# Ledger of designs, part 54: peptides against a protein of PDB entry 3OAK

Target 1, 145 residues: chain A of PDB entry 3OAK
Amino acid sequence: DDLEQYLDEKILRLKDEMNIAAQLDIDTLNKRIETGDTSLIAMQKVKLLPKVVSVLSKANLADTILDNNLLQSVRIWLEPLPDGSLPSFEIQKSLFAALNDLPVKTEHLKESGLGRVVIFYTKSKRVEAQLARLAEKLIAEWTRP

## One batch from the design tools (peptide; made by RFdiffusion4, then SolubleMPNN)

Design b1_p16_7_s3 (from b1_p16_7 with A7P I9L H11K L15V)
Fold by OpenDDE base, seed 2:
Structure b1_p16_7_s3 (fold): chain B 145 residues (1-145), chain A 16 residues (1-16)
Amino acid sequence: as target 1 above (145 residues)
Amino acid sequence: FSVPEPPPLPKPEPVV
């Protein structure tokens, strides 16, 4: 099916872009730590965030998103950064909101590792209370009997 | 960074 192929390619391209953005931000922050240059700011994920949110919000892409393990890249974006900090408030909020509307199943959590990261957000004292609540909501949905 | 392991859940264990 030509449409299915097109959608797969679209998601896989975004997945690659997300992974590159994450790595570039990691590199920037590592350099900031090493040099002490406080002018170095990690901005690649933030720049790409609107596109990510747009894709994640499209109902017609849900199956393609889940089948191609885009959630692995979402997990990567949520992981702590080299300096121990968490991704920006906006990234956390946007991704948690987007995840809430996806029909995530057990197999998707297994192959992406997303569940473990979200649990971290429910327990971390560094996370804003409002975002911790969003994380808790996701865990509650994913752990329903 | 290593994400902490989730606490053990009663069976059946939902996968997180």
Scores: peptide ipSAE 0.027, ipTM 0.609, DockQ to the pose 0.044
Fold by OpenDDE base, seed 4:
Structure b1_p16_7_s3 (fold): chain B 145 residues (1-145), chain A 16 residues (1-16)
Amino acid sequence: as target 1 above (145 residues)
Amino acid sequence: FSVPEPPPLPKPEPVV
């Protein structure tokens, strides 16, 4: 199926872009730690965020997103950074919102590791209250009996 | 589904 192939390629390209953005930000922050240069700012994920949100919000891409384990890249984007900090408020907010609309199943959580990360956000004292609530909603949905 | 308990602070995983 030409359409399915097209969608797979689209998602896989985005997955690569997300991973690259994450790595670039990690590299930036590692360099910041090593050099003490506070002018180094990690912005690659933020720059790519609109595209990520656009893709995650499209219902016709849901199956392709889940089948290609794009949620692994989402998990990576949500993980703590080298300095122990969390991704920007906007990244957290946008991703949690997008995740709420995806038909995420147990197998997707397992293969991506996303569940464990989101649980972290429900417990972290550094997470904004509104985002912690979003994380809690996700966990509630995913752990529903 | 029951999600296993995460560590207090998840460590960054290699970007793959």
Scores: peptide ipSAE 0.031, ipTM 0.647, DockQ to the pose 0.082
Fold by OpenDDE base, seed 5:
Structure b1_p16_7_s3 (fold): chain B 145 residues (1-145), chain A 16 residues (1-16)
Amino acid sequence: as target 1 above (145 residues)
Amino acid sequence: FSVPEPPPLPKPEPVV
């Protein structure tokens, strides 16, 4: 099916772009720590965020998103950075909002590791209260009988 | 990054 192939390629390209953005930000922050160059700012994820949000918000892409384990890249984007900081408020908020509209199942949580990271956000003192509540809502939905 | 393990849950235990 030509449409299915097109959608798979689209999501896999985004997945790759997300992983690259995450690694570039990690490299930037590591270099900042090593050199003391305070002009180095990690901006790759923020720059790519609008595209990520656009894709995650499309209902016709939901199956393709889940089948290709894009949630693994979402998990990577949510993980703490080398300096211990968390991704920007906007990244957190946008991703949690997008996740709320996806039909995420147990198998997707297993293969992505997303559940563990979201649980972290429900417990961390460094997370804004409103985002902790969003994380809690996701956990409640994913653990409902 | 190693996230904290979730606390034990009552049976049945959902995977999150």
Scores: peptide ipSAE 0.028, ipTM 0.604, DockQ to the pose 0.043
Fold by OpenDDE base, seed 1:
Structure b1_p16_7_s3 (fold): chain B 145 residues (1-145), chain A 16 residues (1-16)
Amino acid sequence: as target 1 above (145 residues)
Amino acid sequence: FSVPEPPPLPKPEPVV
């Protein structure tokens, strides 16, 4: 119906914005590496984060979020950057918190590749202990009988 | 990026 179409378009628009933000940050950091210009700072994901969190927190959007594979863009945001660094602490914390409240199923993990990335966060020595625990909690929820 | 193969997990297992 009209409402469902509106919600689909809303989520797909956000998905596109997230993908663009991720690519712009990657391009910025690649250029920083190539040129040595340390004034180049990747800020696009951080700027968009409040909007992402707002959408992910809305229970009435859960089905639309999952059906449109927004979790693929969440996965992309969590991947290591070209310089080997991880996304900011705030991005990690906010996304893990938001994921905790979504009814994520196996099919969504397959579509998005999110499971692999979250497992990385449970094992990495570069991740803050607090966030590693959140990642572990997600894995436990997704793998429970 | 690539991640190492995780240890065995209870089912349903996350995508690796």
Scores: peptide ipSAE 0.024, ipTM 0.630, DockQ to the pose 0.052

Design b1_p16_7_s4 (from b1_p16_7, 6 letters changed)
Fold by OpenDDE base, seed 3:
Structure b1_p16_7_s4 (fold): chain B 145 residues (1-145), chain A 16 residues (1-16)
Amino acid sequence: as target 1 above (145 residues)
Amino acid sequence: FTVPEPEPLPKPKPVV
């Protein structure tokens, strides 16, 4: 199917862009630590965030998102940075909101590692209370009877 | 980067 192929290519391109953005931010923070240059700011993920949110919000892309393991890139975006900081408030909020509308199954959690990372957010003392609640909601949804 | 503390995956069950 031409449409299915188009959607796969779209998601795979986004996945690549997300991974590149994450790595560039990691590189920026590592350089900041090494040089002490506090003017270095990691902004690649936040620049790409609107595109990520747009894609994650489209119901017709859900199967393509899950089948291509885009959740692995979502997990990567949620991981702590080299300086120990968490991704921006907006990234956390937007991703948790978007994840709430996806039909995430156990197999998707296993292949992405997303479940463990979201559990981390429910326990972390560094996470804003409202975001911890969103993380709790996701865990409850994924473990509900 | 810092890897989050290892945690068990959510229970395997149907998700609506």
Scores: peptide ipSAE 0.042, ipTM 0.643, DockQ to the pose 0.047
Fold by OpenDDE base, seed 1:
Structure b1_p16_7_s4 (fold): chain B 145 residues (1-145), chain A 16 residues (1-16)
Amino acid sequence: as target 1 above (145 residues)
Amino acid sequence: FTVPEPEPLPKPKPVV
């Protein structure tokens, strides 16, 4: 019980950090569009990525990750940015790899919106071929033929 | 960004 509570708090903290990073990058890019200041660079998600990957890769955290809807924050990180660009190659690659090892169920896809976003990656002509294949693999694992 | 509404959620396979 004490361990479970500790793990819940850990995941919820990371979820908050991820949401903040995403919003900061969105704000940066919106300001870049509005002002034309090309020196504005969005890199908050990239800075936090190693921590995210570390957490997502731990088998003992899987239930806590899924129960606390951390996948909603993963979905947010995968959404197109205000300038129409996609998240960095490394973000896409790392998240798709991490998702491959999670026991994702129907309810997790619904509450996070993750399924629809990953389908987007299978259809987008802007996505790198390697990453499109990873997205397709996830969809194949999550869906009935 | 909003994922287009016509895109349905996957029909999931049993995971466990």
Scores: peptide ipSAE 0.038, ipTM 0.634, DockQ to the pose 0.048
Fold by OpenDDE base, seed 4:
Structure b1_p16_7_s4 (fold): chain B 145 residues (1-145), chain A 16 residues (1-16)
Amino acid sequence: as target 1 above (145 residues)
Amino acid sequence: FTVPEPEPLPKPKPVV
């Protein structure tokens, strides 16, 4: 119906915006690596983060989020950057918190690749302890012993 | 980014 279509379009637009932001940050960091210009700062994801968090926090969007594989874009945002660094502390914290409230199922983890990325965060020595715990909590929620 | 293999996917817990 009209509402469903509206919500689909909303999520798909956000998905596109997220992907663009990620690519712009990657481009910035690649240029930084190539030129050595340390004044180049990747900030596109950080700028868009409030909108992402707002959408992810809305219960009425959960089905639309999951059905449209927005979690793929969330995964992309969590992946290591070209220089091997991780996304900002704030991005990690906000996304892990938002993911905790979503009814994520196995199929969503498979189609997005999110599960493997979050497992990475539980193993990485570069992840802040607080964030590692958040990642561990997600894994615990998604896994059975 | 690629996660080193084998990296198993989470297995869902039973619904409580």
Scores: peptide ipSAE 0.040, ipTM 0.617, DockQ to the pose 0.049
Fold by OpenDDE base, seed 5:
Structure b1_p16_7_s4 (fold): chain B 145 residues (1-145), chain A 16 residues (1-16)
Amino acid sequence: as target 1 above (145 residues)
Amino acid sequence: FTVPEPEPLPKPKPVV
């Protein structure tokens, strides 16, 4: 199916872009730590965020998103940074919102590791309360009571 | 990334 192939390629390209953006931000922050240059700002994920949100919001892409384990890249984007900080508030908010509308299944959680990261957000005192509540909602939908 | 315990336990989803 030509359409399916096109959609797979689209999602896989985005997955690659997301992973690269995450790594570039990690590199930036590592350099910031090493040099003390506070002018170094990790911006790659936030620059790509609108595209990520656009893709995640498309109902017709849901199966392709899940089947290609794009959620692994979402997980990566949510993980703590080298300096121990969390991704920007906007990244967290946008991703949690997008995840709320996806038909995430058990197999997707297992292969992506997303559940573990979202659990972290329910427990962390560094997370804004509104985002912790969103994380809790996701966990309630994904996990056993 | 250090994962806090316990591990999440995914629940079955309906087949659609």
Scores: peptide ipSAE 0.032, ipTM 0.584, DockQ to the pose 0.051

Design b1_p16_8_s1 (from b1_p16_8, 5 letters changed)
Fold by OpenDDE base, seed 3:
Structure b1_p16_8_s1 (fold): chain B 145 residues (1-145), chain A 16 residues (1-16)
Amino acid sequence: as target 1 above (145 residues)
Amino acid sequence: SEFVEELKEELAELLA
């Protein structure tokens, strides 16, 4: 199927872009720590965020997103940074909102590791209350009997 | 699911 192949390629390209953005931000922050140059700011994920949100919001891409384990890259984006800080408020908010509309199942949580990370956001005292509530909603949905 | 419950318990132990 030509359409399915096209969609797979689209999602896999985005997955690569997301992973690259995450690594570039990690590199930036590691350099910041090494040099003490506080002018170094990690912005690659933020720059790519609109594209990520756009893709995650497309109903016709849901199966492709889940089948290609794009949620692994979402998990990577939500992980703590080298300096111990969390991703920006905007990244957290946007991703939690987008995840709420995806038909995520246990198998997807397992293969991506996303479940563990989102649970972290429900328990961490470093997370804004508003975002902790969004994370709680996701956990509630995923644990729905 | 059982998997999700295990994840919750595992993470709770790590964060305790």
Scores: peptide ipSAE 0.032, ipTM 0.662, DockQ to the pose 0.469
Fold by OpenDDE base, seed 1:
Structure b1_p16_8_s1 (fold): chain B 145 residues (1-145), chain A 16 residues (1-16)
Amino acid sequence: as target 1 above (145 residues)
Amino acid sequence: SEFVEELKEELAELLA
């Protein structure tokens, strides 16, 4: 119906925005590595984060979020950056918190690749203990019968 | 993503 179509379009636009933000940050960091210009700072994801969190927190968007595989863009945001670093503490914390409120199923984890990335966060020594615990909580919830 | 593919087997085991 009209409402469903509207919500689909909203989520798909956000996916595009998230993917663009991620790519711009990657481009910035790649250029930083290639040129040695330390003035180049990647902050496109951080700028968009409030909007992402706002959308993920809305219960009425849950089905639309999952059906349109927005979690793929969430996964992209959580992947390691070209310089080997991880996304900012705030990005990790906010996304992990938001994911706790979504009725994520196995099929969503598979089609998005999110499960693989979150497992990484439970095992990486670079991840803050607080965030590792959040990742572990997600894994426990997703593997519950 | 190459990173995601590296953890494919681990995820499969976890979600089996």
Scores: peptide ipSAE 0.038, ipTM 0.700, DockQ to the pose 0.197; fails the geometry check
Fold by OpenDDE base, seed 2:
Structure b1_p16_8_s1 (fold): chain B 145 residues (1-145), chain A 16 residues (1-16)
Amino acid sequence: as target 1 above (145 residues)
Amino acid sequence: SEFVEELKEELAELLA
């Protein structure tokens, strides 16, 4: 119906925006590495983060989010960057918090790859303890019988 | 990414 179509389009547009932001940040960091210009800062994901959090927090969008595999873009945002660093503390914290309220099922974890990334956050010594605990909470919820 | 693929087996075990 009209509402379903509208919501699908909204989520798919955000998905594209997220993917573009991720790629732009990767490009920035690659250029930083090759040029040595330490003034180059990857900020595209941070700029878009409030919009992402807003969408993820809306209960009426949950089905549309999951059906359109927006979690794939969330996974992309959580992956390590070209220099081996992790996304900002704020990005990690905000996304983990938002994910906690979504009715994520096994099928969504598989099709997005999000489960594997979150497991990484539970085990990596590069992750802040506070964020590792949030990741552990998600894993516990997703694997609960 | 490469690291995601490396964790495939662990994820499969957790979600089984």
Scores: peptide ipSAE 0.038, ipTM 0.703, DockQ to the pose 0.197
Fold by OpenDDE base, seed 5:
Structure b1_p16_8_s1 (fold): chain B 145 residues (1-145), chain A 16 residues (1-16)
Amino acid sequence: as target 1 above (145 residues)
Amino acid sequence: SEFVEELKEELAELLA
């Protein structure tokens, strides 16, 4: 119906915006490395984060989020950057919190690759303990019989 | 990343 179509388009647009933000940050960081210009700061994901969190937190969007594989873009945002660093603490915290309230199923984890990345966060020494615990909670929930 | 890639099998087992 009209509402369903509207919601699908909304999520797909956000998905595109997230992917663009991720790529722009990658480009910025690569250029920073190549040129040594320390004034170059990757901020696109951070700027878009409030919108992402807002969407992920809306219960009425849960099915649309999962059906359109928005979690793939969430996974992309959580992946390490070209310089080996992780996304900002705020991005990690906000996304993990939002994911905790979504009815994520195994199929969603597989099609998005999110499960693999979250496991990474449970094992990496670069991850803050607080966030590692959040990642662990997610894994426990997703693997619960 | 390489590290994430190495965890594919582990994930598959956990989610199976």
Scores: peptide ipSAE 0.036, ipTM 0.699, DockQ to the pose 0.240

Design b1_p16_8_s2 (from b1_p16_8, 10 letters changed)
Fold by OpenDDE base, seed 4:
Formats: structure tokens, C-alpha cells, sequence
Structure b1_p16_8_s2 (fold): chain B 145 residues (1-145), chain A 16 residues (1-16)
């Protein structure tokens, strides 16, 4: 119906925006590495984060989010950057919090590749302790036999 | 599921 179509389009647009933001940040950091210009700062994801959080926090969008594989874009946002660093603390915190409230199923993990990325966060030395614990909590829930 | 088992194994490897 009209509402379902509207919601699907909304999520698909957000996916596109998220993917673009991620790529722009990657491009920025690659250029930073290439040129040595330390003034180049990747901020596209941070700029878009409030919108992402707003969408992910809507209970009525959960099915649309999961059905349209928005978690793939979430995974992309969580992946290590070209210089080996991780997304900002704020991005990590916000996304892990949002994931904690979503009814993520095995099929969604398969479609998105999110599980393997979050596992990385459980052991990374560059992750804040509180976020590592959140990652561990998610993995524990998702891998519960 | 098989996929879940794979995640469990991967998790355990990283915890070593």
C-alpha cells in the first residue's frame, strides 16, 4: 500500500545516503594518506548520524529497516577505515545502541555481514571498553544456541 | 543454524 511504499522508499534513500557518506569519508582519508594533509577530516558519516539514529530508533520502522537490509549500511559504517582506525566513538555508540533495540535475526546477519564486524569490536584494542561490552552483548544474543 | 555456528567459532577464535 501507499504507506509501505513510502516507508520502503524512505529506508532505501537512507541506505543510499549512508553508503555515499561512507565512501566520501573513505575518499577523504585516502586523500589524507596520499597527500599528507592532516587537515582533511572525514565527517560525512558524523553529519548524517542524527538522521540515521532517528530512523533506527523508530519502532514502527523496524520491519522496513530489516527487510530492506539497512543493516548492510550499518555494517559498512562500522568497518575499519583506510588508516586502520575505527569510526568515531559517537558513531559506534549510537549504532550499537540502535542495534540493541532491533529484533535482528540470523537472516539479517547473513544479508548484512554485520555479525562478523561486530565480533571484531569485541576484541579490538582500539575500542572503548563500554562499546566492547555492548558488542559482546549483541554477539552473545545473536549466537545464542 | 550453520551460520550461527560459524559466528560462534569465529568469536571464539578472536577471543583466544
Amino acid sequence: as target 1 above (145 residues)
Amino acid sequence: SEFVQELIEEREKLLE
Scores: peptide ipSAE 0.185, ipTM 0.785, DockQ to the pose 0.897
Fold by OpenDDE base, seed 5:
Structure b1_p16_8_s2 (fold): chain B 145 residues (1-145), chain A 16 residues (1-16)
Amino acid sequence: as target 1 above (145 residues)
Amino acid sequence: SEFVQELIEEREKLLE
């Protein structure tokens, strides 16, 4: 199926772009730590965020997103940065909102490692209360008997 | 499932 192949390639390209953006931000922050240059700002994920949100919000891409393990890249984007900080509030908010509308199953959580990362957000002093509550809601739904 | 049980246990541990 030509359309199916096109969609798979689209999602896989985004997955690669997300992974690259995450690594570039890590590199930027590591360099900031090494050099003390406070003008170095990690912005690659922020720049790509609108595209990520656009893709995650499309219902017709849900199966392709889940089948290609795009949630692994979502997990990577949510992980703490080298300086111990969390991704920006907007990244957290946007990704949690998108996750709330996806038909995520246990197999996707297992394949991506997303479950454990979101659990971290349910109980962290560095997470805004509203996002911690949303993380809790997601975990409750995903662990429902 | 075993995986779901692991998530539940991990969640409970963090909430303690």
Scores: peptide ipSAE 0.194, ipTM 0.789, DockQ to the pose 0.895
Fold by OpenDDE base, seed 3:
Structure b1_p16_8_s2 (fold): chain B 145 residues (1-145), chain A 16 residues (1-16)
Amino acid sequence: as target 1 above (145 residues)
Amino acid sequence: SEFVQELIEEREKLLE
């Protein structure tokens, strides 16, 4: 129906925007490494974050989010950057919080690759303790018998 | 499921 189509298109547009933002930040950081220009700052994900959080927090969008594999874009946003650093604390915090409220199932983990990335956060020494604990909680929930 | 088991094993491996 019209509403379902509208929601699908909305989520798919966001998914595209997220993927573009991630790539632009990667490009920026790669150029920073190549040129040594420390004025180059990757800001695209941070700029888009409020919109992402807003969408992920809406219960009525949960099925659309999961059905369209938006979690793949979430995974991409959580991956280490070209310089080996992690995404900003704010991005990590916001995304993990949002994931905590989504009814994520095994099939969604398979198609997104999110599980493996979150496992990384459970043990990384570069991750804030509070986020490592939240990552641990998620993995525990997703692997529960 | 098989996939869940894989995640469990991967998690355990990293925690060792």
Scores: peptide ipSAE 0.195, ipTM 0.792, DockQ to the pose 0.905; fails the geometry check
Fold by OpenDDE base, seed 1:
Structure b1_p16_8_s2 (fold): chain B 145 residues (1-145), chain A 16 residues (1-16)
Amino acid sequence: as target 1 above (145 residues)
Amino acid sequence: SEFVQELIEEREKLLE
């Protein structure tokens, strides 16, 4: 199926781009810590966010997103940064909103590691209340018997 | 599900 192959390739390319963006931001912040150069700002994920949101919002891509483990890259984007900070509010808000509309199943949580990261967001004092509530909603749905 | 049970236990641990 040509369409199926096209969609798989599209998602896999985005997955690679997300992973690269995350690593570049990590490298930037590690250098900031090492050198004390406060002019170094991690911006790669923020720059790519509109594209990520566009893809995650498409209902016809849901199966392709889940089958190709794009949620692993979503998990990576949500993890704390080397300086202990969290990704920007906009990144958190956009990703949690997108996750809320995806038919995420146990198998997807296992292969991505996303569940454990989202649990962190339900408890952390560094997370905005509205996002903590959304994280709680997700965990409640994912842990339903 | 064993995995679901693991998530439940981890959540409870963090909330304590």
Scores: peptide ipSAE 0.188, ipTM 0.785, DockQ to the pose 0.945

Design b1_p16_8_s3 (from b1_p16_8, 7 letters changed)
Fold by OpenDDE base, seed 1:
Structure b1_p16_8_s3 (fold): chain B 145 residues (1-145), chain A 16 residues (1-16)
Amino acid sequence: as target 1 above (145 residues)
Amino acid sequence: SAFVEELKEELAKLLA
């Protein structure tokens, strides 16, 4: 199926872009720590966020997203940064919102590690209350009978 | 809350 192959390649490209963005931000922050240059700002994930949200919101891509483990890259984007800080409020909010509309199953949570990260957001003192509630909502959906 | 903790436990079991 040509369409299926096209969609797979599209998602895999995005997955790669997301991973690169995450690494570039890590590199930026590590350099900031090393050099003391406070002008260095990690912005690669934020710049790519609109594209990520756009893709995650498309119902016709849900199977492709889940089959190619794009959620692993979503998990990576949600992980704490080298300085211990969390990704931007917008990244958290947008990703939690997008995840809410995906038919995520146990298998996907296992292969991506997303479940563990979302649980972290429900218990961390560094997370905004609004976002903690969104994380709790996701857990509720994933454990729904 | 107790409810949230219950959900976390349930999720942990699912992921085990």
Scores: peptide ipSAE 0.029, ipTM 0.652, DockQ to the pose 0.100
Fold by OpenDDE base, seed 4:
Structure b1_p16_8_s3 (fold): chain B 145 residues (1-145), chain A 16 residues (1-16)
Amino acid sequence: as target 1 above (145 residues)
Amino acid sequence: SAFVEELKEELAKLLA
């Protein structure tokens, strides 16, 4: 199926772009720590966020997203950064909103590690209350009998 | 990721 192959390649390319953006931000913050140059700002994920949100919001891409484990890259984007900080409020909010509309199943949570990270957001005192509530909503949905 | 592995047990408990 030509369309299926096209969609797979599209999602895999985005997955790669997301992983690269995450690594570049990590590299930036590591350099910031090493050099003390506070002018170094990690913004690669923020720059790519609109594209990520656009893709995650497409109902016709849901199966492709889940089958290609794009949620692994979403998980990576949500992990703490080298300086101990969390991704920006906007990244958290946008990703949680997008995840709410995806038919995420247990197997997807396992293969991506996303469930474990979202649990962190429900418990961490560093997370804004509004976002903690969104994370809790996801956990409730994913663990519903 | 050490962070992900640290929370592995918590997820397992919730999904059990």
Scores: peptide ipSAE 0.037, ipTM 0.704, DockQ to the pose 0.197
Fold by OpenDDE base, seed 5:
Structure b1_p16_8_s3 (fold): chain B 145 residues (1-145), chain A 16 residues (1-16)
Amino acid sequence: as target 1 above (145 residues)
Amino acid sequence: SAFVEELKEELAKLLA
């Protein structure tokens, strides 16, 4: 199926781009810590965020997103940074919103590790209250009978 | 992170 192949390639490319963006931000922050150069700002994820949100919002991509474990890259984007800080408020908010519309199943949570990370956001005192509520909503949806 | 990993068992219960 040509369409299926096209969609797979699209998602896999995005997955790669997301992983690269995450690593570049990590590298930037590590260098910032090492050199003390406060002009170094991690912006790669933020720059790519609109594209990520656009893809996650496409109903016709849902199966492809889940089948190719794009949620693993979403999880990576939500992980704490080298200095222990969390990704930007905008990243958190946008991703939680997008995740709410995906038909995520237990198997996807397991293979991506996303479940554990979202639980973290429900418990962390560093997370804004409104985002913690979004995380809680996701957990409730994923664990409902 | 270590904190996330510590929640593994809790998650397992929730998703069982």
Scores: peptide ipSAE 0.036, ipTM 0.703, DockQ to the pose 0.242
Fold by OpenDDE base, seed 2:
Structure b1_p16_8_s3 (fold): chain B 145 residues (1-145), chain A 16 residues (1-16)
Amino acid sequence: as target 1 above (145 residues)
Amino acid sequence: SAFVEELKEELAKLLA
C-alpha cells in the first residue's frame, strides 16, 4: 500500500546515504595514507550515525529495514577500514546496541553478511573488550532456539 | 566462555 511504499523508499534512501558515507570515509583515509596529511579525518559516518540509530530504533520500521536489507549497509559500516583500523568506538557501540532490538533472522544475516562481521568482532584482539562483549550478546541472541 | 564459543561455531555453520 501507500504507507509500505513510503517506508520502503525512506529506508532505501538511508541505505544509499550510508553507502555513500562509507565510501567517502574510505576515500578520505586513502588520501590521508597517500599524502600523510593527518588533518584529514573521516567523519561522514559519524555525522550520519544519529539518523541511522534513530531509524534502527523504530519498531514500526523493523520489517521494512529487514526486507530492504539495510543490514548490508550496517555491515559495511562495521568492516575494517583501508588502513586496517576499525570504525570508531561510537559507531561500533551504537550499532551493536541498535541491533539488539531488531528481530534479525538467519536469512537476514545471510543476505547482509552481518553475521560474519559480528563474529569477527568476537575474535579480534583489536576490538575493545566492552564491544566484544556486545558482539557476543548479539551472537547469543541470533543463535537462541 | 565455552558457551559463547559454541554459539559462534553454530552461527558460522548456519551462515556457511
Scores: peptide ipSAE 0.030, ipTM 0.651, DockQ to the pose 0.153

